# Peptides against a protein of PDB entry 6UG1, part 206

Target 1, 304 residues: chain A of PDB entry 6UG1
Amino acid sequence: SNEERKRRKYFHMLYLVCLMVHGFIRNEWINSKRLSRKLSNLVPEKVFELLHPQKDEELPLRSTRKLLDGLKKCMELWQKHWKITKKYDNVGLYMRTWKEIEMSANNKRKFKTLKRSDFLRAVSKGHGDPDISVQGFVAMLRACNVNARLIMSCQPPDFTNMKIDTSLNGNNAYKDMVKYPIFWCEVWDKFSKKWITVDPVNLKTIEQVRLHSKLAPKGVACCERNMLRYVIAYDRKYGCRDVTRRYAQWMNSKVRKRRITKDDFGEKWFRKVITALHHRKRTKIDDYEDQYFFQRDESEGIPD
Target 2, 301 residues: chain A of PDB entry 6UG1 as posed
Amino acid sequence: SNEERKRRKYFHMLYLVCLMVHGFIRNEWINSKRLSRKLSNLVPEKVFELLHPQKDEELPLRSTRKLLDGLKKCMELWQKHWKITKKYDNEGLYMRTWKEIEMSANNKRKFKTLKRSDFLRAVSKGHGDPDISVQGFVAMLRACNVNARLIMSCQPPDFTNMKIDTSLNAYKDMVKYPIFWCEVWDKFSKKWITVDPVNLKTIEQVRLHSKLAPKGVACCERNMLRYVIAYDRKYGCRDVTRRYAQWMNSKVRKRRITKDDFGEKWFRKVITALHHRKRTKIDDYEDQYFFRRDESEGIPD

## One batch from the design tools (peptide; made by RFdiffusion4, then SolubleMPNN)

Design b2_p25_6_s4 (from b2_p25_6, 12 letters changed)
Fold by OpenDDE base, seed 2:
Structure b2_p25_6_s4 (fold): chain B 304 residues (1-304), chain A 25 residues (1-25)
Amino acid sequence: as target 1 above (304 residues)
Amino acid sequence: SLIKETKEKIEKIIKELEEEYKKEL
């Protein structure tokens, strides 16, 4: 019905806000001064120097290469630190079906919300799920004075799916779900004026995204619980930005149709949420990023 | 605290959304 369509949009919006607030809270927690002091000790001076290369005036690309090498070494150091990767409880922050949401609403089971103290202990010990691990990696880079963002691919229920029963086939569901990350890192390259994408935990990759990312889910089974729709960036200065355009090859033709921002009401509402989560002034980094997004929109074109 | 102030802003946005949803029913 039209009512069920309105209901699913509404629950999608509520769930999206809750996910975006979760990312915001985790981004504050990884700014902990106590955690920063512990994690800075994981990075040797020689690796710190690679993270902070001098500008090569002759060939700025040499400076970018040093930064990339420093980030690679940081991923290796992080893997040595991280002792226990826990499986997600159920589906973690991957996309739930409408049936799972209805069943969870009936189940008064208070999800044990991880406390700040427990999170900081988990990161410090190197024991936790992949999301905690990525968040801790961002904290380590920030402890080394790197301009690192926490990235979250928000997975609200699909309001464009009007099927009542969306039961997913059981056995391969977890492997397909965790094939692509929900959380990753971006690092500002001051030399190329671009964000570098870093997945330290799942794919263990560093990329300079041009047209597509390796982190974008591919295939029907992987997209059942991970649809690239809302990629939100949280910076060290409590900035919040929609960076979906970086990771979406087909933003205009495909991704936009699956976003609440497809209509004027949803766009205005989503901008209010971003504004409420954004606590810093605009910078030249935001100008370079917006210019890149503009060029990507022009290059994709309007779908016929 | 920054988290408290942000939660208050988000709670207002949720309330406005709930009011709009109730008008459309």
Scores: peptide ipSAE 0.648, ipTM 0.953, DockQ to the pose 0.894
Fold by OpenDDE base, seed 3:
Structure b2_p25_6_s4 (fold): chain B 304 residues (1-304), chain A 25 residues (1-25)
Amino acid sequence: as target 1 above (304 residues)
Amino acid sequence: SLIKETKEKIEKIIKELEEEYKKEL
């Protein structure tokens, strides 16, 4: 019905803002001074020097290569620190079906909200789910004075799916779900004026995204619980930015149709949410990023 | 605190959305 379409849009928006607030809270927790002091001790001086290369005036690419080598070594150090990767309880922060939401509304299952103290202990011990591990990796880079962002791919229920029963049955459903990450890292390269993408936990990869990312979900089964629609960046200065354009190859033709920002009401609402989560002044880094997004929109074109 | 102020702003946005949803029903 038209009522069910309105209800699904409304519930999508409520779920999206709750996910975005969750990312904001985790981004504050990883700024802990106590955690920073512990995690800085994991990074040897030689690796710290690679993270902070001198500017090569002849070939800025040499400085970027040193930073990339430093980030690779940080991923190796992080894997040595992380002792226990827990499975997600149920589907974690991956996308739920409409049926799973209706069933969960009837079952007052107390979501065990992880406390700040428990999170800091989990990161410090190297024991937790993949999301806690990525968040801890961002904290380690921030402890080394690296300009690292926490990235969250927000997975609200698909309001474009009007099927009554959306049950997902499959023996490999968990493996397909966790094939691509929900959380990752970005690091600012001051030499190339670009964000470097780092997945320290899932794909264990570093990339300089131009047109497409390895982190973008591919295949029907993987996209059932991980649909790239809202990639939100949280920086160390409490900035909040929509960075979906970096990771979406087909932003205009495919991704926009599945976002609440496809209409003026949804765009205005989403901008209000971003503004409420953004607590810093604009910088030249934001100018370079917006220029890159503009060039990506022009290069994709407007779908006919 | 930053979290408290942010929560108050988000709670206002949620309330405005709830009011709009009720008018469309």
Scores: peptide ipSAE 0.644, ipTM 0.952, DockQ to the pose 0.913
Fold by OpenDDE base, seed 1:
Structure b2_p25_6_s4 (fold): chain B 304 residues (1-304), chain A 25 residues (1-25)
Amino acid sequence: as target 1 above (304 residues)
Amino acid sequence: SLIKETKEKIEKIIKELEEEYKKEL
């Protein structure tokens, strides 16, 4: 019915804002001075120097290469620190079906919301789920004075899916779900004027995304619980930005149709949420990023 | 605290959305 479409949009929006607030809270916890002091000790001086290369005036690419090598070594150091990767409880922050949401509303499963103290302890010990691990990696880079963002791919229920019974009955459902990350890192390259994508935990990859990312879910089974729609960036200065355009090859033709921002009401609402989560002034980094997004929109064109 | 202030702003946005949803029913 039209009512069920309205209901699903409404619950999608409520779920989306809750996810975006979760990312914001985790980003504040990453900025813990106590955690920073502990995690800085994981990075030896030689790796710190690679993270902060001098500007090569002849070939800026040499400076970017040093930064990339420093980030690779930081991923290796992080793997040594992280002792226990826990499985997600149920589906974690991956996308739920409408049926799972309806069933969960009846079952008061008290999701034990991880307290700030427990999060800081988990990161310090190297014990937790992959999301906590990525968040801790961002904290380590920030402890080394790297301009690292926490990236969250928000997975609200698909309001465009009007099917009642998506029984995701497959034994492989968990493997397909976790094939691509929900959280990752971006690092600002001051030499190339670009964000570097870093997945320290899942794919263990570093990318300079131009047209597509390896972190973008591919295949039907992977997209059932991980649909790239809302990629939100949280920076060290409490900035919040929609960076979906970086990771979406087909933003205009495919991704937009699955976003609440497809209509003017949803766009205005989503902008209000981003504005409420954004606590810093605009910078030249935002200008370079917006220019890159503009060029990506022009190069994709208008969908036929 | 920054989290508290942000929650208050988000709670206002949620209330506005609830009011709109009720008007469309």
Scores: peptide ipSAE 0.643, ipTM 0.952, DockQ to the pose 0.899
Fold by OpenDDE base, seed 5:
Structure b2_p25_6_s4 (fold): chain B 304 residues (1-304), chain A 25 residues (1-25)
Amino acid sequence: as target 1 above (304 residues)
Amino acid sequence: SLIKETKEKIEKIIKELEEEYKKEL
């Protein structure tokens, strides 16, 4: 019905806000001075120097290569630090079906919200789920004064799915679900004027996204619980930005149709949410990023 | 605190959304 369509949009929006607030809170927690002091000690001086290369005036690409090598070494150091990767409880922050939401509404299951102290302890010990691990990696880079931001792919229920039964097949579902990350890192390259994408935990990859990312879910089974729709960036200065355009090859033709921002009401509402989560002034980094997004929109064209 | 102030802003946005949803029913 039209009512059920409205209801699913409303629940999608509520769930999206809750996810975006979760990312914001985790981004504050990883700015902990106590955690920063502990995590900086994981990075040797030689690796710190690679993270902070001098500007090569002859070939700026040499400076970018040093930064990339430093980030690779940081990923290796992080793997040595991280002792226990826990499985997600149920589906974690991956996309729930409408049936799972309805069933969970009837079950007063108190979601055990991880406390700040427990999070900091988990990161500090290297014991936790993949999301905590990625968040801790961002904290380590920030402890080394790297301009690293936390990226979250928000997975609200699909309001465009009007099927009553949205049950997913059980056993292979977890492997397909976790094939692509929900959280990752971006690092500002001051030499190339671009964000570098870093997945330290799942794919263990570093990429300079031009047209497509390796982190973008591919295949039907992987997209059932991980649809690239809302990729939100949280920086060390409490900036909040929609960076979906970087990771969405087909933003205009495919991704937009699955976003609440497809209509004017949803766009205005989503901007209100971003604005409420954004606590810094605009910078030249934002200008370079917006210029890149503009060029990507022009290059994709208007979908027919 | 930044988290408290942000939560208050988000709670307002959620309330406005709830009011708009109730008007459209």
Scores: peptide ipSAE 0.645, ipTM 0.952, DockQ to the pose 0.900

Design b2_p25_7_s1 (from b2_p25_7, 13 letters changed)
Fold by OpenDDE base, seed 1:
Structure b2_p25_7_s1 (fold): chain B 304 residues (1-304), chain A 25 residues (1-25)
Amino acid sequence: as target 1 above (304 residues)
Amino acid sequence: ASEAEELLHELGEKYREIKEEFEKE
């Protein structure tokens, strides 16, 4: 019905806000001064120096290469620190079906919220799920004065899916789900004026995204619970930005159709949500990023 | 239980509330 479409749209909006607020709260928690002091001790001076290279005036690319090497070494150090990667309980923050949402409402299970203290302890011990691990990695980079963002791929239920019964009964559903991350890191390269993508936990990759990312889900099975639609960046100064354009190859042709921002009402609403979560002034970094997004929109063109 | 399961429970309750509101209109 038209009512069911409206209901799914409104619930998608509510779910998206809750996910974006969750990302904001986790971004605040990883700014903990106590955690920062502990995590800075994981990074040797030689690695710290690579994270903060001098500007090579002859070849700025040399400075970027040092930063990339420093980030690689930080990933290796993080793997040594992280002792236990727990599986997600059920599907974690991956996308749920409408049926799973309806059924979850019937389940009176008392869930225990992960308290800030428990999160900080988990990160400090190196024990937790992949999301906690990525968030802790961002905290470690921030402890080293690196301009690192927490990236969250928000997975609200697909309001464009009008199918009632999508039982995802596949035995491989978990493996396909976790093939691509929900959380990752971005690091500002002050030399190239670009964000570097870092997945320290899942794919263990560093990327300078131009047209596509390895972190973008591919294949039907992987896209069932991980649909790239809302990639939100949370910085150390409580900035909040939509960075979906970086990771979406086909923003205009494919991704936009699956977003609330497909219409003017949804676009205005989503801008209000971003603005409410954006607690810092605009910077030149935002100008360079917006210029990159503009160039990506021009290069994609309008879908025929 | 994960924070994600709690969020799902809260969202599931909100989904019922919204559903019941739309069924009364």
Scores: peptide ipSAE 0.037, ipTM 0.679, DockQ to the pose 0.794; fails the geometry check
Fold by OpenDDE base, seed 2:
Structure b2_p25_7_s1 (fold): chain B 304 residues (1-304), chain A 25 residues (1-25)
Amino acid sequence: as target 1 above (304 residues)
Amino acid sequence: ASEAEELLHELGEKYREIKEEFEKE
């Protein structure tokens, strides 16, 4: 019905705000001075020097290569620190079906929300789910004075799915769900004027995204609980930016149709949400990023 | 600053409530 379509759109909007606020809160928690002091001790001086290379005036690419090597070594150090990777409770922050949402609304069980103190302890001990691990990795890079962003792929329920029954087949669902991450890292390369993508936990990869990312979900089964629609970046200065354009090959043709921003009302609403979560002034880094997004939009073109 | 932090806290509580409601399955 038209009413159910409105209900699903509204619930998608509410759920998206809650996910984005969660990302903001986790980004604040990883700025903990107590955590920073502990995590800085994991990084040897030689690795710190690679994270902060001098500018090579002859070939800036040499400086980028040192930074990439430093980030690779940081991933290796992080794997040594992380002792216990817990499975997600149920589906974690992956996308729920409409049926799962309806059934959940009927169940008044109390869940134990992870408190800030429990999070900081989990990161410090190296015990937790993959999301906590990625968030801790971003905290370690920030402890080394690296300009690292927490990236969150927000997975609100699909308001474009108007099926009554949205049950998923159970057997391989978890393996396909966790094949691609929900959280990852970006690091600013001051030499190339680009963001470097780092997945320290899931795919264990570092990439300089040009046209497509390895982190973008591929295949029907993987996309059931992980749809690339809202990739939000949280920086160390409490900046909040939509970086979906980086990871979406087909932003205009495919991704936009599945976003609340497909219409002018949704675009204006989503801009208000981003603005409310963005607590810093614009910088030259934002100018370089917006220029890159513009070039990516021109290169994709408008779908016919 | 304080009002925005309070609003974010309230939205975070609502998120916890919604998340708790959803994690119940």
Scores: peptide ipSAE 0.028, ipTM 0.618, DockQ to the pose 0.062; fails the geometry check
Fold by OpenDDE base, seed 3:
Structure b2_p25_7_s1 (fold): chain B 304 residues (1-304), chain A 25 residues (1-25)
Amino acid sequence: as target 1 above (304 residues)
Amino acid sequence: ASEAEELLHELGEKYREIKEEFEKE
């Protein structure tokens, strides 16, 4: 019905705000001064120097290479620190079906909310799910004065799916779900004036995204619970930015059709949500990023 | 995980409430 379409759109909006606020809160928690002091001790001086290379005036690419080597060594150090990777209790922050959402309302299970103190302890001990691990890695880089962002791929239910039963059948559902991350890191490269993408936990990869990312879900099974639609970046100064354009190859032709921002009302609404979560002034880094997004929009073109 | 599940539970209740409101109109 038209009513069910309105209901699913509204619920998608509510769910998206809750996910974006969750990302904001986790970004605040990883700015903990107590955690920062503990995590800085994991990084030797030689690795710290690689994270902060001098500018090579002859070949700026040499400075970027040092930064990339420093980030690789930080990933290796993080793997040594992280002792226990817990599975998600259910689907974590991956996308639920409409049926699963309806059924969850019947389950009066007392969920134990993860308190800030428990999160900080989990990161400090190296015990937790993959999302806590990625968030802790961002905290370690920030403790080393690296301009690292927490990236969250927000997975609200698909309001474009009008099927009554959206049950997912499959024995490999968990493996396909966790094949691609929901959380990752970006690091500012001041030499190339670009964001470097870092997945320290799932794919264990570092990339300089040009046209496509390895972190973008591929294949039907992997996209069932991980649909690239809302990739939100949270920086150390409480900036909040939509960075979906970096990871979406087909933003205009495919991704936009599955976003609330497909219409003018949804675009204005989503801009208000981003503005409410963006607690810093604009910087030259934002100008370089917006220029990159503009070039990506021009290169994709308008879908016919 | 537990925060996400709690949020999803609260959202599931909200979805049901909204559903019941739309079914009464």
Scores: peptide ipSAE 0.060, ipTM 0.699, DockQ to the pose 0.650; fails the geometry check
Fold by OpenDDE base, seed 4:
Structure b2_p25_7_s1 (fold): chain B 304 residues (1-304), chain A 25 residues (1-25)
Amino acid sequence: as target 1 above (304 residues)
Amino acid sequence: ASEAEELLHELGEKYREIKEEFEKE
């Protein structure tokens, strides 16, 4: 019905706000001064120097290469720190079906939310799920004075799916779900004026995204619980930015139609949500990023 | 700042409750 379509759209909006607020709260928790002091001790001086290379005036690319090597070594150090990777409880922050949402509304189970103290202990010990691990990695880079962002791929239920029964095939569902991350890192390269993408936990990759990312889900089974629609960046100064354009090859033709921002009402609403979560002034880094997004929009063209 | 953080915390708790309601299936 038209009413069910409205209900699913509003529920998608509510769920998206809740996801974005979760990302904001986790971004605050990883700014813990106590955690920062502990995690800085994981990075030896030689690796710290690679993270902060001098500008090579002859070949700025040499400075970027040092930064990339420093980030690779940080990823290796982080893997040595992380002792236990727990599986997600059920589907974690991956996308739920409408049936799963309806069934959960009937189950008044009291949930034990992960408290800030428990999170800080988990990161400090190296015991937790992949999301906690990525968040801790961002905290380690921030402890080394690296301009690192927490990236979250928000997975609200698909309001464009009007099927009631979206039974997912059970057995391979978890493997396909976790094939691509929900959380990752971005690091500002002051030499190239670009964000570097870092997945320290899942794919264990570092990339400089041009047209597409390795972190963008591919294939039907992987996209059932991980649909690239809302990639939100949280910085150390409580900035919040939509960076979906970086990771979407086909923003206009494929991604936009699955977003709340497909219409003017949804665009205005989503801008209000971003503005409410954005607690810093604009910087020249934001100008370079917006220029990159503009060039990516021009290069994609208007979908035929 | 504090009120906004508290509202964000409450929304995040409500989200976690909603999330976890969905995770226990």
Scores: peptide ipSAE 0.027, ipTM 0.622, DockQ to the pose 0.063

